# Designs tried in a protein design run: peptides against a protein of PDB entry 1EBD. Part 105

Target 1, 138 residues: chain A of PDB entry 1EBD
Amino acid sequence: KASYEGKVAAEAIAGHPSAVDYVAIPAVVFSDPECASVGYFEQQAKDEGIDVIAAKFPFAANGRALALNDTDGFLKLVVRKEDGVIIGAQIIGPNASDMIAELGLAIEAGMTAEDIALTIHAHPTLGEIAMEAAEVAL

## One batch from the design tools (peptide; made by RFdiffusion4, then SolubleMPNN)

Design b2_p26_8_s2 (from b2_p26_8, 11 letters changed)
Fold by OpenDDE base, seed 5:
Formats: structure tokens, sequence, C-alpha cells
Structure b2_p26_8_s2 (fold): chain B 138 residues (1-138), chain A 26 residues (1-26)
């Protein structure tokens, strides 16, 4: 049920000209740490009157980040409260430039935080941080 | 196209926001 309602919601977001740009275009900065974003920032969602949960998880708690000795930063999910649909994501940290692609796909597909939380990620990987942040949103 | 220019502008705005966020996280 949630996935079907999420898809309709994602299509509605994708029908709004300003929201299309926020959702459809990942942004990447190859700084140290790397930065990546797709969809809404928390404040952008609030400014549009969307009630959101901002779920944040630190790389300092990620097993792969610890193994790499690169634990700076975090992943943030922006989740719409009414239906749990992910509408934005920001990553500051190791491999953010590649990791944003999973979240871009999730947003375009209208996935919920539950969908990501229940997706098995390989252990240990940096990508597990998306699952951990999704669990924070539940 | 007007759409392509709008997309480029939006990308630039998000990139700036990310740089600001990165600076705060360092």
Amino acid sequence: as target 1 above (138 residues)
Amino acid sequence: SAELEARRAAFAERTEAMLLAAAAAR
C-alpha cells in the first residue's frame, strides 16, 4: 500500500516545475568531505508547507567508514510525515558522490523510509548509512 | 531550451547549498 501511494505522491511532486528540479537532479561537490544532494532540503520542504522528518545518521557510527578511517559527516533523509515518502537526501562524507544515486532512485520511485530500512545492504559498506538513517525516520 | 536553463540554474543553487553545508560540517 505505502509503495503505491508513494509512487502517486512522487509523480505529483514530479509534476510541479520547482519540485521536478529538486527531485530529478542530483548535485555533487567533490570537496573534502564530499557533498551530495537530491530532492528537497529540509528547509525547502518546510518553506513549501510540507511537514517533514529530518533523519540524520553519522558516518562515525558506520563500520565501513571506521575501517577507512574516514568518519566525518552524515547522511540526512528528508521524509514526508503524512506517508513516510522520502522527498530529499543530503550526504556529507566519504563517497557521497556515488552514494547519492541510491537515494535519487528511491525518491524517483516514491519509496518510503520503511522501504529503505527493509532493504538489505551489504556489510560492511558505506551504503548501510542510508538504511540506518531510514530506521531513524521510523 | 528554457527547461534546460532552469535545470542548470537549480543545479547551481543546490551546489552552493551543499558547499555551505560542507563548510559547516568540517
Scores: peptide ipSAE 0.048, ipTM 0.545, DockQ to the pose 0.039
Fold by OpenDDE base, seed 4:
Structure b2_p26_8_s2 (fold): chain B 138 residues (1-138), chain A 26 residues (1-26)
Amino acid sequence: as target 1 above (138 residues)
Amino acid sequence: SAELEARRAAFAERTEAMLLAAAAAR
């Protein structure tokens, strides 16, 4: 907790996306598959001169998605290279509308890809895809 | 199969573009 509060404060002072900027406003499209986004798209970050990693993981490799026979789409994390902080996320796939909330929280808390990668997710869940995408960003 | 992966990639590209357009409309 204290480390995340320190990150958010440092980012706000530096003029980076933070809880103060309300940058993590989710957008959801209830299509089939569902689409959700929060924070920066990769291109938006690049257009602002932010050096980013776009870490993408497919639902076709997620155990719960396979069990549901619903494996279309992916999760993408947009991670700032300087400090590994998550500044955006996009989800296309099963339960995207609900799963975006975890990533919205992570962005607003100034969490890193490592913070998510080291968080134990229940198995098998769709939410594990966030952990897998975070591992790609390391 | 290579064809299935190509279809998935094409789907991902179209859907990502749609999501970007929807976000830009807000």
Scores: peptide ipSAE 0.119, ipTM 0.679, DockQ to the pose 0.028
Fold by OpenDDE base, seed 2:
Structure b2_p26_8_s2 (fold): chain B 138 residues (1-138), chain A 26 residues (1-26)
Amino acid sequence: as target 1 above (138 residues)
Amino acid sequence: SAELEARRAAFAERTEAMLLAAAAAR
């Protein structure tokens, strides 16, 4: 946490006081499908000169989403290339409002895409999509 | 920080409002 917040803060101190503000606080839209975001969007990271990987996985490829007949949308991870650290996540799809909390925790902890990819999620669950998107980032 | 606490409180308020609005639209 403190080291990651310190690194993001150091990037913010270089001219963008808003950068720390994007990382810690999610945004949710309770629509159908739900929309949720935490941390950087891909374009925000690029505009700040951060070299990123945008890893996207669709709910149409998730076993639980298929079983629920609710396959619209995707999860996107924004991963810093320098160190593999997750700096943002966006979810459009089933249970996005709750699922964003896992990614918020990962970002606040300074976790990498590898850390999430190596975290076993129960099968079949919507949560597996975080693991799948993290694998795309590797 | 006081700023982070204020932002968290504002987020909680907005989140509740959005949830209530979504529930009312169903």
Scores: peptide ipSAE 0.022, ipTM 0.462, DockQ to the pose 0.039
Fold by OpenDDE base, seed 3:
Structure b2_p26_8_s2 (fold): chain B 138 residues (1-138), chain A 26 residues (1-26)
Amino acid sequence: as target 1 above (138 residues)
Amino acid sequence: SAELEARRAAFAERTEAMLLAAAAAR
């Protein structure tokens, strides 16, 4: 039932192809640390009247980042409170430019924070930080 | 296009805000 309601909400957003294309295009800055973003920023969602949870998890708490001695930054999920659907993600940290692809796929598919939290990530990996941030949103 | 340029500018501003937030968390 919740998955069906999330799909209808995603289709209502999809009613303007041009607006969907702008939300789904990832942006990457190859700085040190790397920056990547896809979908809504928290403030953009608020400015459009969307009630959101901003779930943030630091690389300093990620086992792979610690092992690599590269722990600067965080992953942030922007989750719509109404249905738990992920509508945006931002990463500052190691491998951000590649890691944004998983979250871009999740947003395009209309996935929830619960869907990512229940997805098994290999241990220890940088990718586990997506699961950890999703758990913060629950 | 002017729209693409406006989007790039808005993204740059938000990226800067994120970098500042990351630096403050150190």
Scores: peptide ipSAE 0.026, ipTM 0.532, DockQ to the pose 0.033

Design b2_p26_8_s3 (from b2_p26_8, 11 letters changed)
Fold by OpenDDE base, seed 4:
Structure b2_p26_8_s3 (fold): chain B 138 residues (1-138), chain A 26 residues (1-26)
Amino acid sequence: as target 1 above (138 residues)
Amino acid sequence: SAALAARRARFEARTEAALLAAAAAK
């Protein structure tokens, strides 16, 4: 957030048209396991009256996580039922701090769970968990 | 593709909303 706002401010000072245009701000805790979040939590969406699907997939079912012997945690997608648009994501587990960026991009771009589900992820990768969670949301 | 077009449309819609909100805040 701060870095992005700094770029917008610099562009404005330079006389370039710019605006703060973010929908989702990522939050990361570099704990063990790592925790990352972007967009809505399930309860936040519900509190705002948004009808959502909370699709969860465990790292224990991910082939790369198994190969790494690091299977604690899960990925959760918060998907708006109206149109299938991803409005939030939470990851607790291996590589969460980096993996959240894909989901941040998906949210900013207005992508649906179907968009992620139909994206081929390299096998085996931790990133496949996003695809698996998206399939749960369909 | 139709899917890509729909994705772009959603992106454009949210961008427009954000720009309008930013303009209103000034």
Scores: peptide ipSAE 0.030, ipTM 0.476, DockQ to the pose 0.035
Fold by OpenDDE base, seed 2:
Structure b2_p26_8_s3 (fold): chain B 138 residues (1-138), chain A 26 residues (1-26)
Amino acid sequence: as target 1 above (138 residues)
Amino acid sequence: SAALAARRARFEARTEAALLAAAAAK
Protein backbone atom coordinates (compact mmCIF):
# COMPACT_ATOMS: atom_id res chain seq x y z
CA LYS B 1 0.00 0.00 0.00
CA ALA B 2 2.60 2.55 1.05
CA SER B 3 4.83 1.66 -1.92
CA TYR B 4 1.93 2.05 -4.34
CA GLU B 5 0.89 5.36 -2.75
CA GLY B 6 4.47 6.57 -3.13
CA LYS B 7 4.42 5.67 -6.82
CA VAL B 8 1.12 7.51 -7.35
CA ALA B 9 2.53 10.55 -5.55
CA ALA B 10 5.67 10.49 -7.72
CA GLU B 11 3.55 10.31 -10.88
CA ALA B 12 1.39 13.23 -9.68
CA ILE B 13 4.51 15.33 -8.96
CA ALA B 14 5.72 14.55 -12.49
CA GLY B 15 2.42 15.93 -13.88
CA HIS B 16 0.95 12.57 -14.88
CA PRO B 17 -2.68 11.86 -14.02
CA SER B 18 -2.69 9.18 -11.34
CA ALA B 19 -5.05 8.04 -8.60
CA VAL B 20 -4.87 5.59 -5.71
CA ASP B 21 -7.26 2.71 -6.30
CA TYR B 22 -7.68 1.10 -2.88
CA VAL B 23 -9.91 -1.63 -4.34
CA ALA B 24 -6.93 -3.26 -6.09
CA ILE B 25 -4.31 -2.74 -3.32
CA PRO B 26 -3.40 -5.95 -1.47
CA ALA B 27 -2.90 -6.25 2.28
CA VAL B 28 -0.62 -9.01 3.59
CA VAL B 29 0.25 -10.38 7.02
CA PHE B 30 3.27 -12.72 7.00
CA SER B 31 1.99 -14.94 9.79
CA ASP B 32 1.79 -18.74 9.87
CA PRO B 33 -0.51 -19.29 8.11
CA GLU B 34 -0.10 -16.17 5.96
CA CYS B 35 -3.07 -13.85 5.45
CA ALA B 36 -3.74 -11.80 2.33
CA SER B 37 -6.63 -9.69 1.11
CA VAL B 38 -7.48 -7.53 -1.90
CA GLY B 39 -10.67 -5.63 -2.73
CA TYR B 40 -13.94 -6.08 -0.89
CA PHE B 41 -14.64 -8.27 2.05
CA GLU B 42 -18.04 -9.95 1.81
CA GLN B 43 -19.54 -7.86 4.60
CA GLN B 44 -18.19 -4.59 3.13
CA ALA B 45 -19.88 -5.38 -0.17
CA LYS B 46 -23.16 -6.21 1.60
CA ASP B 47 -22.97 -2.99 3.66
CA GLU B 48 -22.68 -1.05 0.38
CA GLY B 49 -25.73 -2.85 -1.04
CA ILE B 50 -23.75 -5.02 -3.49
CA ASP B 51 -25.30 -8.44 -4.02
CA VAL B 52 -22.38 -10.89 -3.86
CA ILE B 53 -21.49 -14.55 -3.97
CA ALA B 54 -18.84 -15.58 -1.44
CA ALA B 55 -17.05 -18.62 -2.89
CA LYS B 56 -14.76 -20.47 -0.48
CA PHE B 57 -12.37 -23.35 -1.11
CA PRO B 58 -10.17 -24.99 1.58
CA PHE B 59 -6.44 -25.72 1.31
CA ALA B 60 -7.27 -29.13 2.80
CA ALA B 61 -8.68 -30.03 -0.64
CA ASN B 62 -5.64 -28.74 -2.60
CA GLY B 63 -3.16 -31.34 -3.89
CA ARG B 64 -0.05 -29.20 -3.37
CA ALA B 65 -1.11 -28.17 0.15
CA LEU B 66 -1.60 -31.86 1.01
CA ALA B 67 1.84 -32.73 -0.41
CA LEU B 68 3.39 -29.93 1.68
CA ASN B 69 1.47 -31.04 4.80
CA ASP B 70 0.28 -27.42 5.09
CA THR B 71 -3.50 -27.49 4.69
CA ASP B 72 -4.76 -24.85 7.13
CA GLY B 73 -7.02 -22.15 5.77
CA PHE B 74 -8.89 -21.27 2.62
CA LEU B 75 -9.31 -18.94 -0.32
CA LYS B 76 -12.47 -16.83 -0.56
CA LEU B 77 -13.63 -14.97 -3.67
CA VAL B 78 -16.15 -12.14 -3.41
CA VAL B 79 -18.03 -12.09 -6.72
CA ARG B 80 -20.61 -9.51 -7.78
CA LYS B 81 -23.74 -11.47 -8.59
CA GLU B 82 -25.05 -9.22 -11.39
CA ASP B 83 -22.13 -9.83 -13.77
CA GLY B 84 -19.82 -12.38 -12.13
CA VAL B 85 -17.02 -9.80 -11.71
CA ILE B 86 -14.53 -10.52 -8.94
CA ILE B 87 -14.50 -7.57 -6.52
CA GLY B 88 -12.54 -9.07 -3.63
CA ALA B 89 -10.47 -12.00 -2.40
CA GLN B 90 -9.10 -13.25 0.91
CA ILE B 91 -6.53 -16.00 1.43
CA ILE B 92 -5.46 -17.62 4.67
CA GLY B 93 -2.90 -20.34 4.03
CA PRO B 94 0.45 -21.29 2.51
CA ASN B 95 1.93 -18.74 0.09
CA ALA B 96 -1.08 -16.39 0.47
CA SER B 97 1.26 -13.37 0.15
CA ASP B 98 2.21 -14.33 -3.42
CA MET B 99 -1.06 -15.97 -4.47
CA ILE B 100 -3.00 -12.75 -3.84
CA ALA B 101 -1.26 -11.17 -6.86
CA GLU B 102 -3.26 -13.24 -9.37
CA LEU B 103 -6.48 -12.11 -7.74
CA GLY B 104 -5.34 -8.49 -7.61
CA LEU B 105 -4.71 -8.72 -11.35
CA ALA B 106 -8.14 -10.26 -11.90
CA ILE B 107 -9.87 -7.47 -9.95
CA GLU B 108 -7.89 -4.70 -11.67
CA ALA B 109 -8.67 -6.16 -15.10
CA GLY B 110 -12.40 -6.53 -14.32
CA MET B 111 -12.28 -10.30 -14.75
CA THR B 112 -15.08 -12.68 -13.84
CA ALA B 113 -15.05 -15.89 -11.84
CA GLU B 114 -15.51 -17.66 -15.19
CA ASP B 115 -12.26 -16.14 -16.50
CA ILE B 116 -10.33 -17.74 -13.62
CA ALA B 117 -12.31 -21.00 -13.76
CA LEU B 118 -11.45 -21.35 -17.47
CA THR B 119 -7.73 -20.63 -16.91
CA ILE B 120 -5.45 -23.66 -16.66
CA HIS B 121 -3.53 -23.71 -13.39
CA ALA B 122 -0.56 -26.07 -13.24
CA HIS B 123 -1.01 -29.31 -11.30
CA PRO B 124 -0.17 -29.70 -8.50
CA THR B 125 0.12 -26.07 -7.30
CA LEU B 126 -1.28 -23.96 -4.50
CA GLY B 127 -2.54 -21.59 -7.21
CA GLU B 128 -5.11 -24.17 -8.32
CA ILE B 129 -7.18 -23.13 -5.30
CA ALA B 130 -8.09 -19.89 -7.11
CA MET B 131 -9.54 -21.91 -9.98
CA GLU B 132 -11.40 -24.18 -7.56
CA ALA B 133 -12.90 -21.22 -5.68
CA ALA B 134 -13.90 -19.64 -8.99
CA GLU B 135 -15.71 -22.86 -9.93
CA VAL B 136 -17.63 -22.66 -6.63
CA ALA B 137 -18.83 -19.19 -7.68
CA LEU B 138 -20.33 -20.52 -10.96
CA SER A 1 -22.94 -30.82 -12.41
CA ALA A 2 -24.45 -28.83 -15.27
CA ALA A 3 -22.26 -25.82 -14.45
CA LEU A 4 -19.10 -27.96 -14.52
CA ALA A 5 -20.15 -29.58 -17.80
CA ALA A 6 -20.82 -26.17 -19.37
CA ARG A 7 -17.44 -24.86 -18.16
CA ARG A 8 -15.65 -27.90 -19.58
CA ALA A 9 -17.43 -27.53 -22.92
CA ARG A 10 -16.41 -23.85 -23.18
CA PHE A 11 -12.84 -24.68 -22.24
CA GLU A 12 -12.59 -27.48 -24.78
CA ALA A 13 -14.03 -25.29 -27.54
CA ARG A 14 -11.56 -22.50 -26.74
CA THR A 15 -8.65 -24.94 -26.63
CA GLU A 16 -9.59 -26.41 -30.00
CA ALA A 17 -9.83 -22.93 -31.53
CA ALA A 18 -6.42 -21.98 -30.14
CA LEU A 19 -4.79 -25.16 -31.50
CA LEU A 20 -6.32 -24.58 -34.94
CA ALA A 21 -5.13 -20.96 -34.94
CA ALA A 22 -1.61 -22.02 -33.93
CA ALA A 23 -1.52 -24.64 -36.69
CA ALA A 24 -2.74 -22.12 -39.28
CA ALA A 25 -0.03 -19.63 -38.24
CA LYS A 26 2.73 -22.08 -39.24
Scores: peptide ipSAE 0.022, ipTM 0.421, DockQ to the pose 0.020
Fold by OpenDDE base, seed 3:
Structure b2_p26_8_s3 (fold): chain B 138 residues (1-138), chain A 26 residues (1-26)
Amino acid sequence: as target 1 above (138 residues)
Amino acid sequence: SAALAARRARFEARTEAALLAAAAAK
């Protein structure tokens, strides 16, 4: 948050037009397992009166996680029911700190669960878990 | 494509909403 605000301020001081307003700021905890989040948590959306689907997929069912013997945790998508737009994501598990960037991009671009479900992910990869969670939301 | 156009329309709508919210908060 502070670094993005600093960038906008620096651009304004330099006399450059800056009109960047980020909807979703990622948060990461570099623990074991790693934790990452972007956008709404399910309960936050509900508290604001947004009707959501919480689509969850476990690393225990991911081929790359199994091959690495690192299967703790899950990926969760928070999807608005009205239009299928992704409004939040949480990851607990291997490589969560890097994997959250794909979901941050999806949220900023106003993408739907279908957009991720129909995107080909390489096999076997940890990243496939995003596609699997998106399919749960359909 | 129609799908890409729809995605861009959603992005623009969310961007506008964020800008309006930021302006109202100042």
Scores: peptide ipSAE 0.026, ipTM 0.481, DockQ to the pose 0.066
Fold by OpenDDE base, seed 1:
Structure b2_p26_8_s3 (fold): chain B 138 residues (1-138), chain A 26 residues (1-26)
Amino acid sequence: as target 1 above (138 residues)
Amino acid sequence: SAALAARRARFEARTEAALLAAAAAK
């Protein structure tokens, strides 16, 4: 957030029209397991009257997580039912702090769960869990 | 959100262009 706002400010000072126009701000806790979030939590969406699918997939079912013996936690996608657009994501587990960036990008681009489900992820990786959660939302 | 809708539209346009290019390359 701060770095993005700094870039916008620099562009404005340089005479280039620019504005702060992000949809989501990531939040990360570098704990063990790591925690990361971007966009809406499920309850926040519900409180705003957005009908959502909360698609959750556990790291215990991810091949890379099993190989690493680091299977605590899950990835959750918050998907708007009306159009399948991803509006939030939460990750508790291995590499959550880096993995959240993919989902931040998806939200900023207005991607759907189908877009993620149809994106090829390398095998075996922790990142496959995003694809698996997206498939749950379909 | 108008901004979100605009982002989605741009993404879809790029995706369509990529699919058309891939089809033409077959």
Scores: peptide ipSAE 0.022, ipTM 0.443, DockQ to the pose 0.029

Design b2_p26_8_s4 (from b2_p26_8, 14 letters changed)
Fold by OpenDDE base, seed 4:
Structure b2_p26_8_s4 (fold): chain B 138 residues (1-138), chain A 26 residues (1-26)
Amino acid sequence: as target 1 above (138 residues)
Amino acid sequence: SSELEARRAAFERRTEELLLAAAAAR
């Protein structure tokens, strides 16, 4: 964590977009199921020549989603292969509009999939799906 | 089982496309 935070800070100082150009502006659609996105889509990253892992985990395998009988959709992490940094996330499913904030924070902080995978999430929660998707990316 | 999986995959594709379009319109 600390080394990547230092790298992100150094890159920001080196002339990445000004403090007003957020890397991770969320988009939310309050449909049924909800849809949310932050950062890169997989294809956008590929079009820019970034080698990525697209790690997907379905709500049908999430314990809280199963308990709620609301299991449509998935969470996808877009992870840069070079360093494991999360550069995008998409959520289609229950509570997507709120859960996207964790991943927005992770992207802005330059966190890796390992950072999320090693973060303890409350059990059972919908939010655990972020941890599960991060584990897929490892 | 295979039909359910195919329906899930189709749902995922359609919703992902919708999300991409919504994000692009921002």
Scores: peptide ipSAE 0.153, ipTM 0.690, DockQ to the pose 0.028
Fold by OpenDDE base, seed 3:
Structure b2_p26_8_s4 (fold): chain B 138 residues (1-138), chain A 26 residues (1-26)
Amino acid sequence: as target 1 above (138 residues)
Amino acid sequence: SSELEARRAAFERRTEELLLAAAAAR
């Protein structure tokens, strides 16, 4: 039921030019650490009256980041409380420029935090941080 | 403005917000 409602809401968002502007184009800054974003920022969602969960997980707690000695930064998911749909994501940290693609796909497909939390990520990988942040949002 | 101009403006806004977030995280 919640998944169906989430898909309908995602389609409505995708059909509005103003929402397409925030959802469809990833932003990347090739700094050290790298920065990447797709969809809503937490404050943008709040300014539009969307009640959201901002779920954050640090690279300092990621096994692959520790093994690489590159643990600065975090992943943040912006999740709509009503239906658990992911509407935005920000990554500051190792491989952020490539890792943002998984979350861009999730947003475009109208996936929930639960969908990501239940997706098995290879261990140990940087990508596990998406699963960990999704679990925080549940 | 054209759709392309609107998309470019949105990208620029997100980049600015991301830079602000990155600065706050340091």
Scores: peptide ipSAE 0.065, ipTM 0.564, DockQ to the pose 0.038
Fold by OpenDDE base, seed 5:
Structure b2_p26_8_s4 (fold): chain B 138 residues (1-138), chain A 26 residues (1-26)
Amino acid sequence: as target 1 above (138 residues)
Amino acid sequence: SSELEARRAAFERRTEELLLAAAAAR
């Protein structure tokens, strides 16, 4: 966190958009499918002048989602192009309300898409979709 | 505090955006 905060502070000093503004505050909507978000939305980041990659992976390609017959939706990572840091995430799909916590932690810690892609997730789980989306961002 | 108010406003905006996303996903 301290290193992340220091980096964001340096970016702010340099006149770059700061990723710190409420980035780690999750939002959840218990719809069907569930919706969850933390950090920047893609368009929000763009509106603030942040160059981002939006990496999306569908639950239809997730083994656990298939086993549950609950494959609607996707996970989207919003990744800052400059350094690969995850600055936002959205999940629409099964268990989104709980799965967002991992991504909130990642954002708060200043993790990159590479960090998530290299994190071993249990198989088969819904959580693997975060890893898959992170791989898309690389 | 102004910070808490800003956090609340941000949460509300995100929730609204999620509702829109949920509607679009159906």
Scores: peptide ipSAE 0.067, ipTM 0.564, DockQ to the pose 0.039
Fold by OpenDDE base, seed 2:
Structure b2_p26_8_s4 (fold): chain B 138 residues (1-138), chain A 26 residues (1-26)
Amino acid sequence: as target 1 above (138 residues)
Amino acid sequence: SSELEARRAAFERRTEELLLAAAAAR
């Protein structure tokens, strides 16, 4: 368990330091499209002096989203440049509320963009967008 | 519960820009 990444994720979401919370806690808005986030936003990381890569992939390029005729939005990964560790993710689009769980797990475990990029996702699925965004971050 | 509500409120504020960007791309 990568407690540091979980801590920074919780602090970023809360907008203040959390001495007790070492878990990357997602936030969800059940709008149309759905919105979900865990960990750092790109600008928050920059404001804290963290050098990051922001990797974005659109649902319009996802095979399952196309098949569902629901292609609004994107997934964004926020990756720390020094070690490739995922420190944040934002999803706007179909099934964002459920899809954020994979990224929450990745952040909590201290996974890198490479770890996600090398994880085979079933085809065609909405979840493939996480893999695609991770590939962009490499 | 109150802490989670505070986090949600912060998230809603921060996601507005992204939501607007996504909507504009439709």
Scores: peptide ipSAE 0.038, ipTM 0.532, DockQ to the pose 0.039

## One batch from the design tools (peptide; made by RFdiffusion4, then SolubleMPNN)

Design b2_p27_2_s1 (from b2_p27_2, 11 letters changed)
Fold by OpenDDE base, seed 5:
Structure b2_p27_2_s1 (fold): chain B 138 residues (1-138), chain A 27 residues (1-27)
Amino acid sequence: as target 1 above (138 residues)
Amino acid sequence: VDEVLAKARERGAELLARRLEEIRKRR
């Protein structure tokens, strides 16, 4: 049940970048569905003149989300087109609060969408959606 | 509040850009 609350939470995360001196500070809202973000939003990157791909994959296509009967939402990767480097991620859906940590690590390490797409994720897991979104960015 | 958030966003962006350039130099 994609609640009005999940949309408001995602908009709140998008509106409130933290003022702290780290490259990729995670922002999490423990709503239903959960919302998490790290690094750039697509619009922020565009406003800064960064040419980006926004790769989006829905939980409705994730095997674990289907098995849990919790398929609301999506993962979005924000990928710099010049070099395929992941510069941001947003998750709205099951376990978003924990899943954002992998993507925070990927951003801080300067991983590409290819690096994530070539990383074996356990099947079926919610985390596998990061690999699927990375494949969309290729 | 809005000016503090705007400056925080700008500073975060500058830090990310520097970090991405450092990573690019290490690859």
Scores: peptide ipSAE 0.088, ipTM 0.585, DockQ to the pose 0.252
Fold by OpenDDE base, seed 1:
Structure b2_p27_2_s1 (fold): chain B 138 residues (1-138), chain A 27 residues (1-27)
Amino acid sequence: as target 1 above (138 residues)
Amino acid sequence: VDEVLAKARERGAELLARRLEEIRKRR
């Protein structure tokens, strides 16, 4: 039930790109689970003719999420195939509202999935899921 | 509402695409 509400919320966020001149404006829905998005959705990128990898990692495989017994949802990176540049991210799950900031920074800086995969995340943390999703994109 | 959202989407996409192309040229 929560995962469906989170999917609808993420799809609603996908419908609301901010009219502000920033490349990576975060959109957050404080639902249970939380939903956050920044940059492109996978389908938006495809509709614009951008060839993308959608790298998805579930919170059910995150050590901190398991320890918290809060394993609903996932992180998705939208990565441009030509150069590995992160062009979007979506998070449905615990702490999504705060975790999206790292990915917003990564997009604005033009970081690659490799840049995130090579960034040491503290273990065990929820934020480590960004590294895990980046590794899926390699 | 839908037209405002569509224009905001198009503008956001164009800005992102330009920025990503600028970044690509710097690497």
Scores: peptide ipSAE 0.122, ipTM 0.618, DockQ to the pose 0.325
Fold by OpenDDE base, seed 3:
Structure b2_p27_2_s1 (fold): chain B 138 residues (1-138), chain A 27 residues (1-27)
Amino acid sequence: as target 1 above (138 residues)
Amino acid sequence: VDEVLAKARERGAELLARRLEEIRKRR
């Protein structure tokens, strides 16, 4: 964050049109459970007039989370309804701090919920929850 | 208050649209 803010400030001072702010700046809180977010929250998208689908999948339904006895929380995808493009994600649960990177990449690449749903995840893993939440958005 | 919020919403939607256009130009 600070390095990016320094670059945007330097570009603004240099009279370059600030390249459009990255939609996918991750925010992480190392609590128990961990919290991670990237891109839009559902309410933020609605406040900007974007019609969205909020797809949610619980860790209580993930095979790896059950095996770890750590099933608190969920993954949420914020998907633009017009074209299925992922514009935000929130994770509360095990390994949320690392798992948010996949979804940050998906948002910055302009991927859809279908692109994630059709990506094979290793079984059993916590990462499968991204695929399951993407299937809910279809 | 409502006019200030409307201008902030229009700016957010414009930033998202420009970012999505930049992503499409890289494909």
Scores: peptide ipSAE 0.112, ipTM 0.614, DockQ to the pose 0.100
Fold by OpenDDE base, seed 2:
Structure b2_p27_2_s1 (fold): chain B 138 residues (1-138), chain A 27 residues (1-27)
Amino acid sequence: as target 1 above (138 residues)
Amino acid sequence: VDEVLAKARERGAELLARRLEEIRKRR
């Protein structure tokens, strides 16, 4: 139920024009679970004719989320198929508001899913979900 | 609403295209 409400909130944010000329402007909703987005949504990229991979990993498979008993939601990476460049990310789940910053940095730096997949994340952390979602995009 | 969304999408596409071209020039 909460994951559906978070998805609708993230999709509603995607419909608002950004006032700033960055590709990676974070948008956060401090709901329970938290919702965060940066860059493109999968449907926005498709509507613009960009061929994308939507790589999704659930918090229910994250060791830290399990240890916290907070496993609702997921991370989604939006990756351009042509070159593996990350063009967007959405997080619904624990600490989404802070975790979106890593993905904002990755998008602004022009990183690929491979660059994140090869980045060592501390174990067990919520941040590992970015690495796991990047591995799904390979 | 729909016209504001269309303009925001066009601007987003243009910004992405520019940024991706800059990235390609750095690799």
Scores: peptide ipSAE 0.112, ipTM 0.627, DockQ to the pose 0.202

Design b2_p27_3_s1 (from b2_p27_3, 14 letters changed)
Fold by OpenDDE base, seed 2:
Structure b2_p27_3_s1 (fold): chain B 138 residues (1-138), chain A 27 residues (1-27)
Amino acid sequence: as target 1 above (138 residues)
Amino acid sequence: MRLETPVVRLTPEEARAVLAAYRAALE
């Protein structure tokens, strides 16, 4: 019962935008690993007829995650193809609750994947994953 | 704008189920 209820809740969160049409409202679950989301999920964008690229980058490929021995998960960017604008992001992994803030800012400001990809991130940091995922989206 | 986030307590089993479903939806 509990497993089914949890699955339904997660599917509802992933598939249904909240009744508040604010694209840049973050949602965080302080699980292990942490989960964070802001803006469109890939499927939501597709259901609305938005042509998107979904770019993923794993924590296992990040130097800081390796150094922390905490490499489970990934970051996913949802980028509108027509103009490269970031319209959503999801993170499963260490520090997801804080990492989502950069992407929330990017979405609110109407920034592109290129803007993030060209932004210098300190090395080694978990935040570099956002830059790497943005590069994948180019 | 500051948003208040509702807090829900999950059992360990519920938390694992939510995480697994969320991960699967994002793969």
Scores: peptide ipSAE 0.135, ipTM 0.587, DockQ to the pose 0.040
Fold by OpenDDE base, seed 1:
Structure b2_p27_3_s1 (fold): chain B 138 residues (1-138), chain A 27 residues (1-27)
Amino acid sequence: as target 1 above (138 residues)
Amino acid sequence: MRLETPVVRLTPEEARAVLAAYRAALE
């Protein structure tokens, strides 16, 4: 957050158009398992009157997580029902701190669950869980 | 120049509490 705000301020001072978008700023807790979040939580979206699908997929069903014997947790996508746009994501599980970046990019770009579902993820990888959760949202 | 992101350090007890609360909020 602070680093991003500092960058926006620097760009503004330099005469470049820049805006702070708090929706796509990730938060990470480097616990075991790791926690990561970007954008709306399901309840936050509901409190704002946004009709959402909360699509959840467990690491226990991910091939790489199984191979690593590190299957605790899940990925949750918060998808706006009206247009299928991803507006939030949360991860509890292995490598959540790195995997959240894909979802931050998706939210910043205004991508849909379909866009993620149709993106080829390498097999077997932890990152496939994003694709699986996106498929649940369809 | 790239600014450093602030680091929050947790005790093992605090980390367990945060994880439990986070998990509960997402279920």
Scores: peptide ipSAE 0.140, ipTM 0.597, DockQ to the pose 0.023
Fold by OpenDDE base, seed 3:
Structure b2_p27_3_s1 (fold): chain B 138 residues (1-138), chain A 27 residues (1-27)
Amino acid sequence: as target 1 above (138 residues)
Amino acid sequence: MRLETPVVRLTPEEARAVLAAYRAALE
């Protein structure tokens, strides 16, 4: 966040068009389990009057997480009900710090839960949990 | 151009408290 804001400020001072887009800025905590977030939290969206679906899928149901014996946590998608667009995502679990990038890209591109659900994810991988959570949102 | 990133150092106890609060807010 601070580095991104500093970059935008430097670009503005240099006369380049730049804007701070807070929607797709990730936040990561390298704990055990890892925590990662991008975009809206469910309660934040509700407080702003956005009608959302919170779709949650546990790592305990993910084949790769089971094989690694690292099943603590979940992925949560925050999906706008009106059009199915993903507006936020949170992950607690293995490899959350890297996996959040897919969802950051999806939010920045204005993708829907259906777009993620229809994207082929390799099996078995931790990453396919994003597809599973997207299917819950349909 | 290299920009500074703020680093917050937590004790193990503080880290556990932050993780617990974060999990509780998301569940």
Scores: peptide ipSAE 0.096, ipTM 0.555, DockQ to the pose 0.024
Fold by OpenDDE base, seed 5:
Structure b2_p27_3_s1 (fold): chain B 138 residues (1-138), chain A 27 residues (1-27)
Amino acid sequence: as target 1 above (138 residues)
Amino acid sequence: MRLETPVVRLTPEEARAVLAAYRAALE
């Protein structure tokens, strides 16, 4: 039986309150694949009456994930339809625990899906998946 | 004030359960 350890971590981002009055606190499950989240889940946003786009992009379509032979999972962006602002993000997949930082920054800064989509990501990287998911949200 | 980062150690079984629940919630 492969010895597997999992950890759940919650980290607070010290920063300015987001335009959404929601403190983007990242949460990570150090599992295989890793899980990470920051900001709103889709259902949370809906429960608060926020009309959102849930944009998903699979690691199976990411060049770096393919090269690493680690393609399980996806990135999900929760984007407010009204203005395209990213209000949440979730990742299941390789390096999710680190990749969530970009999205935490984006949420904290009040960035839109367009901002991420227009941000050049190095190719091939796992981080491109954020850009790809952002493009889906457009 | 920096909030403490809580880290919970999971057994392999707990980790799988968390992963499964998380995945299901995101799909």
Scores: peptide ipSAE 0.129, ipTM 0.584, DockQ to the pose 0.033

